# Ledger of designs, part 210: peptides against a protein of PDB entry 8PQO

Target 1, 252 residues: chain A of PDB entry 8PQO
Amino acid sequence: VLLKEYRVILPVSVDEYQVGQLYSVAEASKNETGGGEGVEVLVNEPYEKDGEKGQYTHKIYHLQSKVPTFVRMLAPEGALNIHEKAWNAYPYCRTVITNEYMKEDFLIKIETWHKPDLGTQENVHKLEPEAWKHVEAVYIDIADRSQVLSKDYKAEEDPAKFKSIKTGRGPLGPNWKQELVNQKDCPYMCAYKLVTVKFKWWGLQNKVENFIHKQERRLFTNFHRQLFCWLDKWVDLTMDDIRRMEEETKRQ

## One batch from the design tools (peptide; made by RFdiffusion4, then SolubleMPNN)

Design b1_p28_1_s1 (from b1_p28_1, 16 letters changed)
Fold by OpenDDE base, seed 2:
Structure b1_p28_1_s1 (fold): chain B 252 residues (1-252), chain A 28 residues (1-28)
Amino acid sequence: as target 1 above (252 residues)
Amino acid sequence: MSPETQLYFTVANFAVLYSLLKELEELL
């Protein structure tokens, strides 16, 4: 098991982020080839648990069409089905990813707190001290080009170049996070994403767990770069606007 | 048709999953 807490600082408010996240997820999904193919929504309902109230979703990602033919032919039953269970009680979110074939031997858990700070809180997820001491804190700087793979880099999604016309935020210079402290008119937040990865295959555990973390970090980095650079597209939207957009998308 | 909104995994993340599977194939 490998735990890391990714801290993503953004020059947006917690409330803004809620809109931006939903918009960016939808936008990113639209921009990908294949649309909704391979995604099955099993459950989408409100939940209440231990004082937590939010929306629960259960989705299956069918990877059969996303992998080479030989992989599909050799894969055991259920191996190419990924289950995502998500509890969205923003500003707290939890996602659990499992695989039908690997069962308890595979787990990706992502727990996120969105806080109006600069990523300075320790153990925001309130782990036991013994567990917390083994968690690596990883800061993601969306303005740092060196954290982006060349194949992922797009100039139009570079926070170091983007300036929001609507808000005046950006571009994000090398010291943008420190400068936020002195900018009273610019909101900021941190997404604290505790990622737990378990892959219990003998001889492959460490390699795969580290690989998954690497991919998650890549995902978080690219996504939040997009979220910021798309600020002018979503900053004027309300949650009601997002809900309408989602409903309209379902009808297509 | 676009997928329903989700928190972390999107259609774009299939690339990550594919990469994982490819890596596993190379290791096995």
Scores: peptide ipSAE 0.029, ipTM 0.686, DockQ to the pose 0.111; fails the geometry check
Fold by OpenDDE base, seed 4:
Structure b1_p28_1_s1 (fold): chain B 252 residues (1-252), chain A 28 residues (1-28)
Amino acid sequence: as target 1 above (252 residues)
Amino acid sequence: MSPETQLYFTVANFAVLYSLLKELEELL
């Protein structure tokens, strides 16, 4: 098991982020091919548990059509079915990813708290001390180009170059986080993303777990760079606007 | 996360999982 807490600081408010996240997800999904193909929604319902109230979703990703033929042929039954259970109670979210074949031997859990701070809270997810001491805190700096793979880099999605016309935020210089503290009119938040990865396969556990974390980090980095650089596209939108857009998208 | 946010994570996670499968393929 490998746990890392990714802390993504953004010059947006928690409330703004809710809109921006939804917009950016929608926008990013448009850029991806086959986004809805092979996705089965089993459950999509409100939930309330232990004071947490939100939306619960259970989806199955059928990867049979997404993998090479030889992989599909060799894959045991259930190996290409990924279950995603998600509890969305913004500003808290939890996603649990499992595989039918691997069962308890495979787990990806992503728990996110969105807090109006600069990533200064320790153990925001309230892990046991013994577990927490094994969690690596990883700060993602969206302005740091060195954290971006060359193949992922786009100038139009570079926070170090972007200037928001609507808000005046950006570009984010090397010391933008420190400078943000002095900018009383600029909101900020941190997404605390605790990622738990378990892959129980002797000899490959560490490699695969680290690989998954690497991919998650890459995803978080790119996504939040986009989110910020798309600020002018979503900052004036309301949650109602987003809901309407989602409904319109579903009709297409 | 809204279902749409989950969709992005779905797509993104799918890409991650696909990449993982490719990596595993290379290891096997």
Scores: peptide ipSAE 0.031, ipTM 0.701, DockQ to the pose 0.108; fails the geometry check
Fold by OpenDDE base, seed 3:
Structure b1_p28_1_s1 (fold): chain B 252 residues (1-252), chain A 28 residues (1-28)
Amino acid sequence: as target 1 above (252 residues)
Amino acid sequence: MSPETQLYFTVANFAVLYSLLKELEELL
């Protein structure tokens, strides 16, 4: 098991981020071929547990059409079915990803707190001290070009170049986080994403767990760069607007 | 839609990796 807490600081408010996140997910899905293909929604309902109220979703991602034929032929039954269970009680979210074939031997858990700070809180997810001491805190700087793979880089999604017309935010210079503290009119937040990766396979556990973390970090980096650079597209949207976009994306 | 839904394509890559590893096991 490998745990890392990714901290993503953004020059947006917690309330703004709720809209921006949903917009960016919908928009990113439009940009991908086969968006929605092979996705089965089993459950989508409100939940309430231990004072936490939100939306629960259970989705199955059928990857049979997303892998080469030889992979599909070699894959054991259930190996290409990924289950995603998500509890969205924004500003808290939890996602659990499992595989039918691997069962308890495979787990990706992503727990996120969105806080109006600069990523300074320790153990925001309230882990036991013994568990917390094994968690690596990883700061993602969306303005840092060196954290982006060349193949992922797009100039139109570079926070160091983007200037929001509607809000005046950006571009983000090398010291943007420090400068943000002195700007009373600019909101900020941090997404604390505790990622738990479990892959129990003799000889490959560490390799695969590290690989998955590497992919998660890449995903978080690119996503939040997009989220910020798309600020002018979503900052004035309502939740009803977001819902319409999600439905349109589902049809693609 | 969950924010982590974007992991769908990343998971696909993982599935490819897993299958390749299984193929390797068969060769050993």
Scores: peptide ipSAE 0.031, ipTM 0.695, DockQ to the pose 0.291
Fold by OpenDDE base, seed 1:
Structure b1_p28_1_s1 (fold): chain B 252 residues (1-252), chain A 28 residues (1-28)
Amino acid sequence: as target 1 above (252 residues)
Amino acid sequence: MSPETQLYFTVANFAVLYSLLKELEELL
């Protein structure tokens, strides 16, 4: 098991982020095909647990059509069925991903707190001390080009170049986070994303777990760079606007 | 986040899983 807490600082408010996240997911998926193909929704209902109120979803992703033929032919029964259980109680979110074949030997859990701070809180997810001491805190700097793979880099999605016309935010210089605390007109937040990865196969555990973390970090980095650089596109959108975009994406 | 948002995040994560499967194949 490998745990890392990714801390993504953004020059947006917690409330703004809710809209921006929805928009950016929809926009990023807009040009993709088959977004809803092979998805089975088992549960979609409100929940209340220990003071946490939100929406619970249980989905199965059938990946048979998403993998090469030789993989499909060799895959054991259930190996290409991914279960996603999600608890959405913004500003808190939790997603648990499992596989029918791997059972308890495979887990990806992503727990996110969105806080109006600069990523300075320790153990925001309230882990036991013994568990917390084994969590690596990883700061993602959306303005740091060195954290972006060359193949992922786009100038139009570079926070170090972007200037928001509507808000005046950006561009983000090398020390933007340190300077942000003194900028009274710019809101800020941190997404604390505790990612738990378990791949309990002897000889492959560390390699696979580290690989998954690398990919998650890559995803978080690119996504939030887009989110910020698309600020002028989403900052004035309503929830109805977002819902329309999501429906359009689902039709792809 | 809407249910659709959750779907899209998982699809993005599927790319991770797909890449993982490719790597595993190279090890076999």
Scores: peptide ipSAE 0.030, ipTM 0.690, DockQ to the pose 0.111; fails the geometry check

Design b1_p28_1_s2 (from b1_p28_1, 18 letters changed)
Fold by OpenDDE base, seed 2:
Structure b1_p28_1_s2 (fold): chain B 252 residues (1-252), chain A 28 residues (1-28)
Amino acid sequence: as target 1 above (252 residues)
Amino acid sequence: MSPGTQLHFLVANFAVNYSLEAKKKLEE
């Protein structure tokens, strides 16, 4: 098991982020996954548990059409079905990813708190001290180009070059986080993403767990760079606007 | 759609593919 807490600081408010995240996910989804093909929604219902109130979703991602033929032919039954259970109680979110074939030997858990701070809270997810001791805190700086793979880099998605016309935010210079403290009119938040990865397979555990974390970090970095650079596209949208957009997308 | 789900799907897909490829290599 490998745990890391990714802290992503953004010059947006927690309330703004809720809209921006939904917009950016929808946009990124259109560009990368070809839409909802191979996604089965089993459950989508409100939940209330331990004072947490939100929306629960259970989705199955059928990967048969998304993997190479040799993988499909060799994959055991259920190996290409990924289950995603998500509890969305923004500003808290939890996602649990499992695989039918691997059962308890595979787990990706992502727990996110969105806080109106600069990533200064320790153990925001309230882990036991012994567990917290093993968590690596990883700060993602969306303005740091060195954290972006060359193949992922796009100038139009570079926070160091982007300036929001609607909000005046950006570009984000090398010391943008420090300068943000002095800018009373600019909101900020941190997404604390605790990622737990378990891959119990002899000889492959550490390699796969580290690989998954590497991919998560890459995804978080690119996604939040996009989210910020798309600020002018979503900052004036309401949650109702987003819901309408999602409904329209489902019809296509 | 839940905000993080599609990004997470990409990670999961890659993990599965990697695992299957690794298994194949171990069985050679």
Scores: peptide ipSAE 0.098, ipTM 0.671, DockQ to the pose 0.249; fails the geometry check
Fold by OpenDDE base, seed 4:
Structure b1_p28_1_s2 (fold): chain B 252 residues (1-252), chain A 28 residues (1-28)
Amino acid sequence: as target 1 above (252 residues)
Amino acid sequence: MSPGTQLHFLVANFAVNYSLEAKKKLEE
């Protein structure tokens, strides 16, 4: 098991992020081939547990059409069915990803707190001390080009170059986080993303767990760079606007 | 829409693909 807490600081408010995230997910998904094909929604209902209220979703991603042919041929039964259970109680979110074939031997859990701070809280997810001491805190700086793979880099998605016309935010220089503290009119937040990865396979555990974390980090980095650089596209949208957009998309 | 659903899907897909490829190599 490998745990890392990714801390993504953004010059947006927690409330803004809710809109921006949904918009950016939708926009990013448009850029991916395959759309919603192979996604089965088993459950989509409100939940209440231990004072937490939100929306619970259980989805199955059938990856048979998403993987190369040779993978499909080698995949045992259930290996290409990914279950995603998600508890969305923004500003808290939890996602648990499992696989029918691997069962208890495979787990990706992503727990996110969105806090109006600069990533200064320790153990925001309230892990036991013994567990917390093994968590690596990883700071994602959306302005740091060195954290971006060359193949992922796009100038139009570079926070160090982007200037929001609507908000005046950006570009984010090398010391943007420090400067942000002095900008009283600029909101900020941190997404604390605790990622738990378990891949119990002899000889492959560390390799796969690290690989998954690498992909998660890459994804988080690129996504939040996009989110910020798309600020002018979503900052004036409301949650109702987003919901309407989602409904319109579902009809297509 | 669940936050990050599409993103998590991509990660899961890559993870499964990698694991299956690795399995193949181990079975050779």
Scores: peptide ipSAE 0.107, ipTM 0.674, DockQ to the pose 0.234; fails the geometry check
Fold by OpenDDE base, seed 1:
Structure b1_p28_1_s2 (fold): chain B 252 residues (1-252), chain A 28 residues (1-28)
Amino acid sequence: as target 1 above (252 residues)
Amino acid sequence: MSPGTQLHFLVANFAVNYSLEAKKKLEE
């Protein structure tokens, strides 16, 4: 098991991020996955538990059409069915990803707190001290081009170049995080993403767990760069607008 | 009609693909 807490600081408010995240997820999904092919929604319902109130979703990602033929032929039954259970109680979110074939031997858990701070809180997810000692804190700087793979880089999604017309935010210089403290008119937040990865397979556990973390980090980096650079596209949207957009997408 | 996807789909896809390819290499 490998745990890392990714801290993503953004020059947006927690409330803005709620809209921006949903918008950006929709856009990124269209761009990367084709809009939802191979996704089965088993459950989509409100939930309330221990004061946590939000939306629960259970989705199955059928990867048969998304992997090469040789992988599909070699894959055991259930190996290409990924279950995603998500509890969205923004500003808290939890996602649990499992696989039918690997069962308890495979787990990706992502727990996120969105806080109106600069990533200064320790153990925001309230882990036991012994568990927290094993968590690596990883800071993602959306303005740092060196954290972006060359193949992922797009100039139009570079926070160091982007200037929001609607908000005046950006571009983000090398010291943008430090400058936020002095910019009272610019909101900021941190997404604390605790990622737990378990891949129990002899000889490959550490390699795969690290690989998954690498992909998560890559995903979080690119996503939040996009989110910020798309600020003018979503900052004036309401949650109702987002809901309408989601419903329209479901009809396609 | 599409219910939409999550960003985590990409991670899951990569993880499965990588693991299966790795297994294949180990079996060769």
Scores: peptide ipSAE 0.118, ipTM 0.666, DockQ to the pose 0.207; fails the geometry check
Fold by OpenDDE base, seed 3:
Parts: sequence; C-alpha cells; structure tokens
Structure b1_p28_1_s2 (fold): chain B 252 residues (1-252), chain A 28 residues (1-28)
Amino acid sequence: as target 1 above (252 residues)
Amino acid sequence: MSPGTQLHFLVANFAVNYSLEAKKKLEE
C-alpha cells in the first residue's frame, strides 16, 4: 500500500472551483477519452451518512474496446471491468476504484477536501497518527514547468503565461503563492487529495503502485493547469451550462 | 458525473495495460 497526499493550490475560491472542475472534466473528456463509450452507470442517487449529504454513483468501465487486441485476448475474465464508486459531497469527495478480477488485491482510493487555504493543514483527512506518518505530502505547483513532461506541455495551458481577462488573475510567477496572501481581492484554495493505492501482486506491487501514483500526479498537474488556463471559459457558467456540457460529452 | 470520473478511468486503464504487459515479460 502506498499513500500520498497531493496538495494543489489554486488562485480560485472553493465555490468557483466547483464549477471549474466540472467544466474542465467535461472538456478534458471530450479531448482525451472519446466520451462515455464502455461506461455503465449502475447507481446514481443521493445519499446521507453520518451527516454527510451528497450524490453517490457506481459505474463500471468496460475496457474491452479500449485496450489493444493483444491485451483483450490475454486478459482473464473480469480483468477489464473497472468499478468506480464515488461519493460526491462537495467540498468533500471520495472515489474508490476496484477490479472484478483482482478483488481485494487492487484498490485506488482518492479522497479530496477542498479548503480555502494555502495547503497548510496537516492531516485534513483525520487519519490515525500511525497511518498519517506513512503519508507523503506532495505539493503540486501549477506554475512550475519543471513538473510537466515535455510531451504534455502546451503553451496555451501554461499558467505562467496565461492572464485571465475576466478576473485579472495570472500570469503566475515563481512566487505567486507568496504574493497571493497580499492580494486581498484574489481568492485561493487548496485541493487536498489523499490517494491510496494497493496492488498486491508478487514482484509487481511497488512498481505498479508507484506507476499509478506517477500517473495520478501527472493527471492532477495537467488537469489543474488546464482548469486555471480555462478560467475565462467557465468562471461565468451556471450549473445548467455545466449539465449541458456533460450531456454532450456522454453523446460522443 | 463524478468530478474525477474520466481522469480516474485513464489511470485505471493505463494501470491494467501496464500490469498485463509486465506479466507477459515475466513469463518470457
């Protein structure tokens, strides 16, 4: 098991981020995933548990059509069915990813708190001390080009070059986080993303767990760079606008 | 849709592909 807490600081409010995240997911999905092919929604309903109220979803991703023929032919039964259970109670969200074949030997859990701070809270997910001491805190700086792979870099998605016309935010210089505290009119937040990865396969556990974390970090970095650079596209959108975009994405 | 659905799908897909390829290499 490998745990890391990714802290992503953004010059947006917690309320703004809710819209921006949904927009950016829809937009990124159109660009990279090819829509909702192979996605089966089993459950989509409101939930209430221990004072937490939100939306619960259970989806199955059937990957048979999304992997090379070689992989499909060699994959055992259930290996290409990924289950995603998500509890969305913004500003808190939890996602659990499992696989039918691997059962208890595979888990990806992502728990996120969105807080109006600069990533200074320790153990925001309230883990037991023994568990928390094994969590690596990883800061993602969306303005730091060195954290972006060359093949992923796009100038139009570079926070160090982007300036929002609607809000005046950006570009983000090397000390943007320190300067932010002196800008009373600029909101900020941090997404605390606790990622738990378990892959119990002899000889491959550490390699696969680290690989998954590497991909998560890569996706979080690129996604939030996009989110910020698309600020002018989503900052004035309503929830109805977001819903329309989600429906369009599902049709593709 | 869940906020991270499509992003998480990509991670899961890559992980499955990587693991299957790695298994093949170990069986050589």
Scores: peptide ipSAE 0.099, ipTM 0.673, DockQ to the pose 0.218; fails the geometry check

Design b1_p28_1_s3 (from b1_p28_1, 17 letters changed)
Fold by OpenDDE base, seed 4:
Structure b1_p28_1_s3 (fold): chain B 252 residues (1-252), chain A 28 residues (1-28)
Amino acid sequence: as target 1 above (252 residues)
Amino acid sequence: MSPLTQLYFTVANFAVEYSLLEKLKKLE
C-alpha cells in the first residue's frame, strides 16, 4: 500500500472550484473519453452517513473497447470492468476504484478535502499518526512547466501564459503562490487529495503502486492546469447552470 | 490518450497478466 497526499493550490475559491471542477470534468470527458463512452452508471442517489451528506455514484468503466483485441481476448470476466464508487459531499469527496477480477488485490482510493488555504494543513484527512508518518506530501504547482510532460504540454493550457479576462487572474509566475498571499482580492484554495493505492502482486506491488501514483499525479496536474486556464469559460456559471448543462448533455 | 484512460488501460493489462499467473499457480 502506498499513500501520497497531493496538494494542489489554485487561485480560485472553494465555491468557484466546485463549478470549475464540474465544468472541467465535463469538458475533459468530451475531449478525451468521448463523452462517457463505455461508462455505465449503476447508482446515482443522495446519501447521508455519519453526518456526511452528498451524492453517491457507482459507475462501471467498461474497458473492452479501450484495450487491444488480444488483451480483450485474454481478459477473464470482469477484468476489464473498473468500478468507481464515489461519495461527493463537496467540499469533501471520496472515490474508490476497484476491479471486478482483482477484488481486494487492487484498490485506488482518492479522498479530497477542498480548503480555503495554501496547503498548509497537516493530516487534514485525520489519519492515525502511524499511518500519517508514511504519507508523502506532494505539492503540485500548476504553473511549473517542469511538472508537465512534454507530450501533455499545451500552450493554451499553460497557467504561466494564461490571463483571465474576466477575473484578471494570471499569468502565474514562478512565485505566484507567494505573491497570492499579498493579493487580498484574489481567492485561493488547496485540494488535499489523499491517494491510497494498493496493488497486491508479489514482485510488482511497489512498481505498480508507484506507477499508478505517477499517473494520478499526471492527471491531477493536467486537470488543474486546464481548470485554471478555462477560468473564463466557467467562472460566471452557477451550479444550476452546470446542472442544466449536464442534463442537456444527457439528452444528446 | 488521457492519463485516466492510460491508467485504466495499464490496470487492465496487469489484470490480464495477473489472471494468467494465477491460473498457472493453480496448476502447480
Scores: peptide ipSAE 0.054, ipTM 0.655, DockQ to the pose 0.484
Fold by OpenDDE base, seed 2:
Structure b1_p28_1_s3 (fold): chain B 252 residues (1-252), chain A 28 residues (1-28)
Amino acid sequence: as target 1 above (252 residues)
Amino acid sequence: MSPLTQLYFTVANFAVEYSLLEKLKKLE
């Protein structure tokens, strides 16, 4: 098991992020997956647990049509079905990803706190001291080009180049986080994403777990770069607008 | 691919590899 806490600082408020995240997820899904093709929603209901109230979703992602033929042909039954269980109690959320074939041998858990700070809180997820000492804190700088793979780079999604017309935010220079403190009119937040990766296979556990973390980091980086650079597209939207957009996307 | 799709695609590939490794173990 390998745990890392990714801290993503953004020049948006916690409230704004809620809209931006949903928009960006929907937009990315719309553009790349064909509007949720292959997604089966098993459960979508409110929940209450340990004082936490939110929305619980259980989705199955059927990847048979999304993987290369050779992967599909070699995959055993259930291997291409990814289960996502999510507890959404914004500003807290938890996502658990499992696979039907690997069962208990595979787990990705992502627990996120969205806080109105600059990523300065330690152990925001309140882990036991013994567990917390094994967690690596990783800061993601969305403006740092060096953290982006060349194949992922898009100029229109570069926070170092983007200037929001509606908010005036950006571009994000090398010292944008330090300068942000002096910009009283610019909100900021940090997404504290505790990622737990389990790949129970002797001899390959560490390698695969590290690889998954590397991929997660890549995904978080790219996603939040998009989120920020799409600011003008979503900053004026309400949650009701987002809900409507999601429904419209489902119809496509 | 979207970040989410990429993640799930990665998981799918791992599942395939896992299956293959299990098959190899049974042969030993």
Scores: peptide ipSAE 0.058, ipTM 0.666, DockQ to the pose 0.666
Fold by OpenDDE base, seed 1:
Structure b1_p28_1_s3 (fold): chain B 252 residues (1-252), chain A 28 residues (1-28)
Amino acid sequence: as target 1 above (252 residues)
Amino acid sequence: MSPLTQLYFTVANFAVEYSLLEKLKKLE
């Protein structure tokens, strides 16, 4: 089991992020995945547990059409069926990803707190002290080009170059986070994303777990760079606008 | 982040590696 807490600082408010995240997901889905093909929704209902109120979803992702042919040919029964259970109680969210074939031998859990701070809180997810000692904190700087793979880099998605017309935010210089503390006119937040990866195959555990974390970090980095650089596109959107975009994506 | 975006990116990239690892596991 490998745990890392990714801390993503953004020059947006917690409330703004809720809209921006939904927009960016919808937009990214259109661009990269082509929609919700192969998604089966099993459960979609409100929940209340230990004072936490939100929406619970259970989805199955059938990835047969999303992987190369040779992978599909080699994959055992159930290996390309991914179960996703999500508890969305923004500003808190928890997602658990499992696989029919791997069963208890595979787990990806992503727990996120969105806080109006600069990523300075320790153990925001309230882990036991012994467990927290084994969590690596990883800071993602969306303005740091060195954290972006060359193949992923796009100038139009570079926070160090982007200037929001609607809000006046950006571009983000090398010391933008330190300078943000003294900028009263710019909101900020941190997404504390505790990622737990379990891959219980002897001899391969560390390799696979580190690989998955590497992909998660890459995803978080690119996604939030896009989210910020698309600020002018989503900052004035309504929830109805977001829902429409989601439905359009699902139809593809 | 949305579970959909997280899932498709992570699992799709993992799937290739997983398939190879599964094959190797069967050979051991």
Scores: peptide ipSAE 0.033, ipTM 0.664, DockQ to the pose 0.260
Fold by OpenDDE base, seed 3:
Structure b1_p28_1_s3 (fold): chain B 252 residues (1-252), chain A 28 residues (1-28)
Amino acid sequence: as target 1 above (252 residues)
Amino acid sequence: MSPLTQLYFTVANFAVEYSLLEKLKKLE
């Protein structure tokens, strides 16, 4: 098991992020061919547990059509079916990813707290001390180009180049986080993403767990760079606007 | 809530890697 807490600092408020996140998900889906293909929604309902209220979703990702033929031929039964269970109680969210074939030997858990700070809180997810001491804190700087793979880099999604016309935020220089403290009118937040990866196969555990973390980090980095650079597109949108965009994306 | 398409792509990449591992197992 490998745990890392990714801390993504953004020059947006917690409330703004809720809109921006949903917009960016919808927009990213539009940019991909076959968006939503092979996704089966089993459950989508409100939940209440231990005072936490939110939306629960259970989705199955059928990857059979998304992988090459040779992969399908080699994959055991159920290996290409990924289950995603999500508890969305913004500003808190939990996502659990499992696989039908690997059962208890495979787990990806992503727990996120969105806080109006600069990523300075320790153990925001309230882990036991023994567990917390094994968690690596990883700071993602959306303005740091060195954290982006060359193949993923796009100038129009570079926070170091982007300036929001509607809000005046950006571009983000090397010391943008320190400068935020002195800007009373610029909101900021941190997404604390605790990622738990379990891949219990002898000889492959460390390799696969590190690989998954690498992919998650890449995903978080690119996603939040997009989210910020698309600020002018979503900052004035309502939740109804977001819902409409999501429905349109499903039809493509 | 989660970046649906992007997460799906990430999982697909993992599936490819997994298949390669399975191929290696068959060679043993």
Scores: peptide ipSAE 0.031, ipTM 0.647, DockQ to the pose 0.292

